# Peptides against a protein of PDB entry 5TUV, part 20

Target 1, 107 residues: chain A of PDB entry 5TUV
Amino acid sequence: KEVIDRLRYLKAEIEDLELKERELDQQKLWLQQSIKNVMDDSINNRFSYVTHEDICNCFNGDTLLAIQAPSGTQLEVPIPEMGQNGQKKYQINLKSHSGPIHVLLIN
Target 2, 107 residues: chain B of PDB entry 5TUV
Amino acid sequence: AQECQNLEVERQRRLERIKQKQSQLQELILQQIAFKNLVQRNRHAEQQASRPPPPNSVIHLPFIIVNTSKKTVIDCSISNDKFEYLFNFDNTFEIHDDIEVLKRMGM

## One batch from the design tools (peptide; made by RFdiffusion4, then SolubleMPNN)

Design b1_p10_3_s3 (from b1_p10_3, 6 letters changed)
Fold by OpenDDE base, seed 4:
Structure b1_p10_3_s3 (fold): chain B 107 residues (1-107), chain C 107 residues (1-107), chain A 10 residues (1-10)
Amino acid sequence: as target 1 above (107 residues)
Amino acid sequence: as target 2 above (107 residues)
Amino acid sequence: STTFTFSILS
């Protein structure tokens, strides 16, 4: 009897959790579309930038490369492998399909 | 009894998924807020200056930041159309997306 | 300082 009651309770709770999960999924989709709309707005797009100072304030003591590329640009960081001289190779591969990639060196 | 245990495991799994989805949703909300704050900041700044920033003085979204040591040697190979880039580093590097930058900026 | 060079892909 206790087991049966527990089963019923768990099934009901799982059903409620399923509803909650679906709700969250829909909210995520809505937010994703909202973000897209906001970012694609012509006025917002005009002001969607950061300055060199912004970047420098976020990072200190290092060499900084800013890579601006269209959405969907493929970025690949291969697993470091040993080079011919016995040193590990560190690489970044970028491939854009919709526009040029722009690279800036930030001091 | 076994069925009860199975449902309890499922319940816990669903609760964890919901927790993760709630966290992801919150992250999306923060991203949208950060972007809106960035746009607002830039609009205000340009209004105060009565001019847009120089084209090469800002980094337009979307972008990534590559962070490496001041001693790192960087070799970059680019295609003629600038759609493909290959970076070679003689040392380790870090990659940060624009979302993280906005967070660090306090947006 | 950091050495940064550019090359054209062949």
Scores: peptide ipSAE 0.074, ipTM 0.877, DockQ to the pose 0.677
Fold by OpenDDE base, seed 2:
Structure b1_p10_3_s3 (fold): chain B 107 residues (1-107), chain C 107 residues (1-107), chain A 10 residues (1-10)
Amino acid sequence: as target 1 above (107 residues)
Amino acid sequence: as target 2 above (107 residues)
Amino acid sequence: STTFTFSILS
């Protein structure tokens, strides 16, 4: 009887958790759409930028490249491999499908 | 019983997923707040200056920051339409997205 | 390889 009661309790709890998880999934989708709408707004889009100073304040001591690209741009970082000269090859591949990519040297 | 144990494991698994999804949702909320704060800051700044910033002085979202040593040699190949970029580094680098930058800015 | 996509705060 105790085992049966425990089984019933656990099954009921799992069902409740399933409902909670689905609720969270819906909330996430709603929020993602909300963020998209906010960022796609013409006024917000006009002011959706950071300055060179902003970047420099966030990072120091290194060379900084700022790469501005359209949403959906693909970024690939291959696993480093040995080059012909015996040095590891570090690489970034960018592919845009909707517009040009812009690169700025910040530091 | 074995069935009870299996359900308890499943319950715990679901609880962890729910916790993760709650955290992800909170992160998205913070991202949206950060973006709104950024927009507000920039609007105020442009109002005070009575002009927009120079076009090449700002980095529009979305963007990424590539961070590498000042000693790193960087080669870049660009397609004619600027839709494809190939970066080669002779040393390691770090990549940071715009979300992380906004966090570091305190937005 | 590691692949990322540019996205707007999502």
Scores: peptide ipSAE 0.098, ipTM 0.879, DockQ to the pose 0.033; fails the geometry check
Fold by OpenDDE base, seed 1:
Structure b1_p10_3_s3 (fold): chain B 107 residues (1-107), chain C 107 residues (1-107), chain A 10 residues (1-10)
Amino acid sequence: as target 1 above (107 residues)
Amino acid sequence: as target 2 above (107 residues)
Amino acid sequence: STTFTFSILS
C-alpha cells in the first residue's frame, strides 16, 4: 500500500544522501590538502603578504595591530573580568611554539 | 506509519548536513582563489617595481588584525624570544583573521 | 591617540 511504498522510497533516498555526504567529505579532504600544498609552495609563500595600505583600506579610523605568527600559534582571549581597580580586563594571550611573533602598528 | 515519520526526520537531518557541508566547501574554494589572487597581485607588483617591498611594510600570512578605539590604551608584554605575547587593553577590541581581510580586499 | 607600550616579561 501507500505507506509501504513511501517507506521504500525514503530508504532509497536516505541511502543516496549517505553517498552524497561521503562524496562531500572526500571533496573537503582533497581541497584542504590542496590549500595546504598551495600555501606551502615556496614561490607562493614568498608572495603571501598584505600591505599596510591593504589593511587601511579594509578598516576605518581605529587603531590597527597586525600580528603575524607561525601556524599553530595559540591564541587565547579570556573572558573579561573585573580588575583590581574596578576596570574590566581585556586580554589577548599568544604563544608560539615554532617561531617568533611579529607585531606591527598599522594605524 | 511511525517508521515513515522517523525516516522523514532522518532525511531532513541529512539534507541539512549536506547543505552545511556544501557551504563550507564553497568557502574553502573561495579562500584558495583569494590566496592565489593575492600571490598573483604581489608577484606582478614586485615585477613592475623591480624590487621586493621593504620588510617592515608588509604583513606575512598567517596573521590577525586587532581593531580597537584610538582612545584604547594597549600594553604589550613579550618574552625574550618573542614566542609569548600578552596584550592588555583598557577597552574592547575586535579580532579579524587573514581570511576576512582577503575578502574585504576583494581578492 | 592610542597609547601603546611594550614590556619584557620577567
Scores: peptide ipSAE 0.089, ipTM 0.883, DockQ to the pose 0.716
Fold by OpenDDE base, seed 5:
Structure b1_p10_3_s3 (fold): chain B 107 residues (1-107), chain C 107 residues (1-107), chain A 10 residues (1-10)
Amino acid sequence: as target 1 above (107 residues)
Amino acid sequence: as target 2 above (107 residues)
Amino acid sequence: STTFTFSILS
């Protein structure tokens, strides 16, 4: 009897949690669309950039590559493997489908 | 009962997912705020300067930053249309998205 | 210093 009651309670709670999760999913979709709209706005798009100084202030003493690519560009970082000379190969593969990729070297 | 225990596990799983989704929503909100702050900053800066920054001095969103040692040798192979890039590094590197950069900038 | 080179994919 007690076990049965516990089962009923748990099932009901799980159902409530399912509703909550769906609510959060909808909120996420709405927010993502909102962000997209904000970023696609002509004025916002015009000013959606960072400077070399901004980047340099975020990182110190390293070689920095800034890679600007269209949304949806595929980024792949293969697991490092040994090269022909015995050196591990560290790679980044980029594939864009909607526009060119732009690379800047920041010292 | 074993069924009760199974449902308890399921309940906990859903609770964790909900928690994660709530956190993700919060991060998205912060991202949107950061972006708006960036736009506002740049707009104000250009107004003060009475001109836009030089085109090669800024990185337009979306972008990523790759940082590596000053000693790292980097080879980049690009397609003719600049839609595909292959970066080869002789040492490790780090990748940071624009969201993280904006965070580091204090936006 | 870092050596950075570009090449065209064939």
Scores: peptide ipSAE 0.079, ipTM 0.878, DockQ to the pose 0.705

Design b1_p10_3_s4 (from b1_p10_3, 6 letters changed)
Fold by OpenDDE base, seed 4:
Structure b1_p10_3_s4 (fold): chain B 107 residues (1-107), chain C 107 residues (1-107), chain A 10 residues (1-10)
Amino acid sequence: as target 1 above (107 residues)
Amino acid sequence: as target 2 above (107 residues)
Amino acid sequence: EVKFTFSILN
């Protein structure tokens, strides 16, 4: 009887957890759509920027490149390989399909 | 008894998934809040200045930041339409998305 | 100073 009761309890709890998980999935979807709507708003888009000072305050003592690219731009960072002179090569490949990419040297 | 153990394992697995989804949801909420705070900050700043910032002084979302040593040599190849960029670095670099930048800014 | 160069892809 104890085992049977435990089984019943666990099954019921798992069912409740399934419902909770589905609820979270729905909330995530709704929130993602909300974020998209907020970002796509013309007024918000007008003010959706950071300054050079903002970036410099976030990073110290290094060379900083700001790359502004349209959503959906492909970014590829190949695994570093040895160059012809035995030096490691570090690369970034960017490919946009919806507009030009803009690069700024911050410092 | 074995069935109970199996269900206990399943229960725990579901609890972990729910925890992960809750964390992801919280991150999305924070992202939305950060973005809204950024917009509000910029709107207020422009209102106080009575003018928008110079066009090339700001970086609009979405963007990424590439961080590397000041000694790093960077070579960039660009397509004619600026849809494709190839960066070569002689040393390591870090990439940070706009979300992380907003976090570092305290938004 | 930072060495940063641009090249146009052919």
Scores: peptide ipSAE 0.076, ipTM 0.880, DockQ to the pose 0.667
Fold by OpenDDE base, seed 1:
Structure b1_p10_3_s4 (fold): chain B 107 residues (1-107), chain C 107 residues (1-107), chain A 10 residues (1-10)
Amino acid sequence: as target 1 above (107 residues)
Amino acid sequence: as target 2 above (107 residues)
Amino acid sequence: EVKFTFSILN
């Protein structure tokens, strides 16, 4: 009887958790769409930028490159391999399909 | 008894997934808030200045930041249409997305 | 001080 009661309780709880998980999934989808709508708004897009000062305040003491790329741009960072000169090769490959990429040296 | 154990394992798995989904949802909310705050800041700043910032003084979203040592040699090859970029570094680098930058800015 | 080289791909 105790085992049977425990089984019933667990099954009921799992059912509640399933409902909660589906609720969270729906909330995620809704929020993702909301974010897209906000970012795609023409007015918001006009003001969707950061300054050089903003970037410099976030990072100190290094060379900083800002790369502005269209949505969908492919970013590849190959695993470093030994180069011909005996040093490892560190690379970034960018490929856009919808527009030009812009690179700025911040500091 | 074995069935109870199986259901308890399933219950725990679902609880962990729910926790992860809740965390992801909160992150998305914070991202949206950060973006809205950025837009409001910039809009207010431009209103006070009565002009937009110079084109090369700002970085529009979406973007990434690459940081590396000031001693790092960077070689960049660019396609004619600027759709393809190949970066070569003689040392390690870090990549940060715009979301992380907004977080560091306190947006 | 930053060593940055620029080239155009063919």
Scores: peptide ipSAE 0.098, ipTM 0.881, DockQ to the pose 0.685
Fold by OpenDDE base, seed 2:
Structure b1_p10_3_s4 (fold): chain B 107 residues (1-107), chain C 107 residues (1-107), chain A 10 residues (1-10)
Amino acid sequence: as target 1 above (107 residues)
Amino acid sequence: as target 2 above (107 residues)
Amino acid sequence: EVKFTFSILN
């Protein structure tokens, strides 16, 4: 009887957890849509930028490239492979379908 | 008894997923707050300056930052319409998204 | 190979 009671308890708890998980999934969806709405707002979009100074303050000592690309742009970083010249190939592939990509050298 | 053990494992699995989803929601909330703070900062700055920043001095979202050594040689191939980019590096690099940048900015 | 897609904060 103890085992049976434990089984019943666990099954009920799992059911409650399933409901909780679905609730969280829905909340995530709503929040994602909210973020999108906020960023798509014309006024917010106008001010959705960082400055060169902002970037420089975040990073130092290296060469920094800022790549501005439309949402949905594909970014691929292949696994480094040895090239013909004996150097490993480190690559970034970018492909946009909705607009041009802009690159800035920060430092 | 074995069924109890299986259900306990399942319960624990679900609890961990729920915990992860809760953390993801918190992260999204923080991202939204960071964005709103960025917008507020920029609006205030432009009001104080009574002018928008020069177009080439700012980087609009979405963007990424590529960080590499100052000694790294970077070769970039660009399509005619600027929809496709191929970057070649002779050394390693790091990629940081705009979310991470906003975090580093303290937004 | 690591693949990313530009998106709006998520």
Scores: peptide ipSAE 0.100, ipTM 0.880, DockQ to the pose 0.034; fails the geometry check
Fold by OpenDDE base, seed 5:
Structure b1_p10_3_s4 (fold): chain B 107 residues (1-107), chain C 107 residues (1-107), chain A 10 residues (1-10)
Amino acid sequence: as target 1 above (107 residues)
Amino acid sequence: as target 2 above (107 residues)
Amino acid sequence: EVKFTFSILN
């Protein structure tokens, strides 16, 4: 009887958890759409930038590339493989379908 | 009973997924806040300066930052329309998205 | 191969 009661309790709890999970999924979707709307707003888009100083303050001592690309741009980083000369190849492949990519060197 | 054990495992899995989804939701909220703060900062700065920043002095979202050693040799191949980029590095690199940059900026 | 897509969505 204790086992039966536990089973009933667990089933009920799992059902509640399913509802909670679906609620969170819905909230995530709404928030994602909200963020998209805010970022796509013409006024916000006008001011949606960082400066070279901002980047330099976040990083130091290294070579920095800032890559501006449209949303949806694909970035691929292949697993490093040994080249013919014995050097590992480290690569980044970028492909945009909606606009040009812009690259800036930040010193 | 075996069924009870199975349900307990399922319960735990669901709880963990819910926790992860809650964390992701919080992250999205922070992203939206950070973006709004960025917009406000830039709007205020331009008002104070009475002019927009020079076109090539800022990096518009979305973007990524590639961080590598000063000693790293970088080769870049660009398509004619700038829709495709191929980067080759002779050493390792790090990639940081705009969200992380905003976090580092304290937005 | 690691693939990323520029997106504001998680």
Scores: peptide ipSAE 0.086, ipTM 0.881, DockQ to the pose 0.032

Design b1_p10_4_s1 (from b1_p10_4, 4 letters changed)
Fold by OpenDDE base, seed 2:
Structure b1_p10_4_s1 (fold): chain B 107 residues (1-107), chain C 107 residues (1-107), chain A 10 residues (1-10)
Amino acid sequence: as target 1 above (107 residues)
Amino acid sequence: as target 2 above (107 residues)
Amino acid sequence: MWKFGETYTL
């Protein structure tokens, strides 16, 4: 009797959790669309930038490359492999489908 | 008894997924807030200066930051249309997205 | 942080 009651309780709780999870999934989709709409707004888009100073304040001492690319650009970072000279190859591959890529060197 | 244990494990798994999804939603909200704050900052700054920033002085979203040693040699191959970029590094690097940058900026 | 061996979308 006690085991049966516990089973019934657990099954009911799991069902409630399934509903909650689906609710969260829908909220995520809504929020993602909201973010997209905000970023695609013409006024917001005009002011959607950071400065060299902003970047320099976020990072210390090293060489910094700022790579601006359109939304949807594919970024590939291959696993480093040994080159012909015995040196590991470190690479970044970028492929845009909607516009040019722009690169800035930040000292 | 065994069935109860199985359902308890399932319940716990679902609870953890729900917790993760709630955290992801909170992160998305923060991203949206950060973006809105960035736009507001830039809009105010341009109003005060009565001019936009120079075109090559800012990095438009979306972007990535590549961080590497000052000793790292970087080679870049670019397609004619600037839609494809291949970066070669003689040493390792770090990549940071615009979301992380906005966080570091305190937006 | 992004990992080697993965492809990301901006």
Scores: peptide ipSAE 0.460, ipTM 0.891, DockQ to the pose 0.923
Fold by OpenDDE base, seed 1:
Structure b1_p10_4_s1 (fold): chain B 107 residues (1-107), chain C 107 residues (1-107), chain A 10 residues (1-10)
Amino acid sequence: as target 1 above (107 residues)
Amino acid sequence: as target 2 above (107 residues)
Amino acid sequence: MWKFGETYTL
């Protein structure tokens, strides 16, 4: 009887956890859509930027490039491999489908 | 019983997934808040200045920041259709997304 | 920080 009762309890708890997990999945989807809507708003879009000062305050002592591209742009960072000249190839490949890519040197 | 032990393992697995999903949800909430704070800051700043910032003084979202040594040589190649960009570095670099930048800014 | 060998979407 004790084992049977424990089994029933565990099964009931697992069922409750399944419901909770589905609830969280739904909340995530709703929040993701909310974020998208907020970012796509015309007024918010107009003011969705950072300054050179902002970036400089976040980083120091290095060369900083800012690369702005349309949402959905693909960024590929291949594994560095040795080139023909005996030097490793460090690369970034960007592919945009909906607009121009802009590059800014920050410092 | 073995069946109870199996259900306990399943229970624990589900609890860990729920914990992870809760954490991910909180991160999304923070992203939304950070973005809203950024927009509010910029709106206020432009109102005080009575003008928008100069065109090339800001970086619009979405963007990435590439951080590399000041000694690193960087070359950029653009495809004929201008949709593909290839950056070549003679040394390693770091990439930071706009979300991380907003976090570092304290938004 | 992003890793080498991966593809990302902005």
Scores: peptide ipSAE 0.466, ipTM 0.896, DockQ to the pose 0.948
Fold by OpenDDE base, seed 5:
Structure b1_p10_4_s1 (fold): chain B 107 residues (1-107), chain C 107 residues (1-107), chain A 10 residues (1-10)
Amino acid sequence: as target 1 above (107 residues)
Amino acid sequence: as target 2 above (107 residues)
Amino acid sequence: MWKFGETYTL
């Protein structure tokens, strides 16, 4: 009897959790779309930038590259492999389909 | 008994997924807030200056920051239309997205 | 956070 009751309880709880998980998935989609809409707004887009000072305040002591690219740009960072000279290859590959990529050196 | 144990494991798995999804939603909310704060800051700053910043003095979203040693040699290959970039580094680097930068800025 | 061997979308 106790086992049967526990089974019923667990099954009911799992069903509730399934509903909750689907709700969260939907909320995520809505929020992602909301963020996209806010960022794509012409007025917001006009002011959607950071300054060199902003970046310098976040990082110091190293070489900083700021890479600005359109939304949807693909960023590939291959696993470092040994080159022909026996040195590891550290690479970044960027591919945009909608616009140019801009690179700024920040000192 | 075995079925009960299986359901308890499944229950726990779902609870953990839900917890993770809730955390992800919170992060998305914070991202949206940070973006709105950035827009407000920049809008106010431009109003006070009565002019927009120079085009090459700011980094527009979306962007990434590549952080590497000052000793790192960086080679860059660019397509004619600037839609494809290949970066080669002789040493390792770190990549930070715009979301992380906004967090570091306190937005 | 980025990882080697992965592809990301901006």
Scores: peptide ipSAE 0.463, ipTM 0.894, DockQ to the pose 0.889
Fold by OpenDDE base, seed 3:
Formats: structure tokens, C-alpha cells, sequence
Structure b1_p10_4_s1 (fold): chain B 107 residues (1-107), chain C 107 residues (1-107), chain A 10 residues (1-10)
């Protein structure tokens, strides 16, 4: 009897959790579309930038590269492997399909 | 019973997924707020200056920041149309997206 | 946030 009651309870709870998960999925979809609309707005796009000062305030003491690329640009960061010199090589590969990539060196 | 154990495992799995989705939604909300705050800041700044910033003084979204040691040697190869970039580093690096930068800026 | 061996979309 106790086991049967526990099974019934668990099944009912799982059904409630399924409903909750579907609700969250719909909310995510709505929010993603909202963000896209805001970012694609012409006025917002005009002002969607950070300054060198902004970046320097966030990071210090290292070499900083700011890489600006169109949405949809593919960024590949392969697993480091040993090079012919016995040194691990670290790479970043960028490929854009819709426009040029811009790189700025931030000290 | 074995069935009870199976359902408890499933229940826990769903609870973890729900928790993850809730966290993702919160992050998306914060991203949207940060972006709106950035736009407002920049609009106000340009109004006060009565001009836009110089083209090469700002980094437009979307972007990434690559952070590496000052001692790291960086080699960059670019295509003629600047659609493809290959960066080679002799040491490791960190990548920070624009979302993280906006967070660090307090947006 | 980022990981080696992965491909990201900006």
C-alpha cells in the first residue's frame, strides 16, 4: 500500500514538472524573440557599442583583443595540440558569412 | 520497488532541467536589461558631446574579448575580404563575450 | 563560459 501510494504520488509530480518545463520553454522562446527585436532595432543598433575605456575598466594587465563580427559568425576554439616545435598551439578561427570582421588591440 | 526508484531518478532529472532553464531565463532577462542600459548611456553621451564617437574608438556588438598574457606571441592571418581570421597563440588565452563585458561594466 | 574544442556563434 505504501509503495503504491508513493508511485502514484511520483507519477503525479512528474506530470506537474512536465507542464512546468513546457512553460519555461515557451517563456524562453518569447524572450529570445524579444531580445532579437530590441537588438535589430535601427536606433538601438546605432548605439550598441562599448568604448576602449569600458574594456580597459573590465580587464587589466594583459593583452586584449576586441573582435567585432557580424551575428552568425562562427568561432572555433580547437583543443590545443602539440606543434612541430613541441609547443602546444592555441588557436582561434573565425569565419563570417555576412560581413567583415574587425579587430582592435586594447592595451 | 524498482519502479519507485526509476521514477525518483526521473523526477530528479526533470527538477535539474527546470532549475537550469530558470537560470537561463534569468540570464536572458539580465542581458536584455544590460543592452537597454548600454543604449541609453550611449545615446545620452552622444547628445552631450553633440557628435558620435570616432569609428575606431568603439567596439560594436556583437564582439568578443580575447585576454592573454603580455608575453603571449600572437599571429593573425586574415582573408582578403576580412571574412576569415586565424589567430595563433603560443600560450593559452581567455575569451569573454559581450554579455560578460556588459555585466562587468555594471549595465 | 567558453571551452576548448567547441564552436560558438556570435
Amino acid sequence: as target 1 above (107 residues)
Amino acid sequence: as target 2 above (107 residues)
Amino acid sequence: MWKFGETYTL
Scores: peptide ipSAE 0.466, ipTM 0.892, DockQ to the pose 0.870

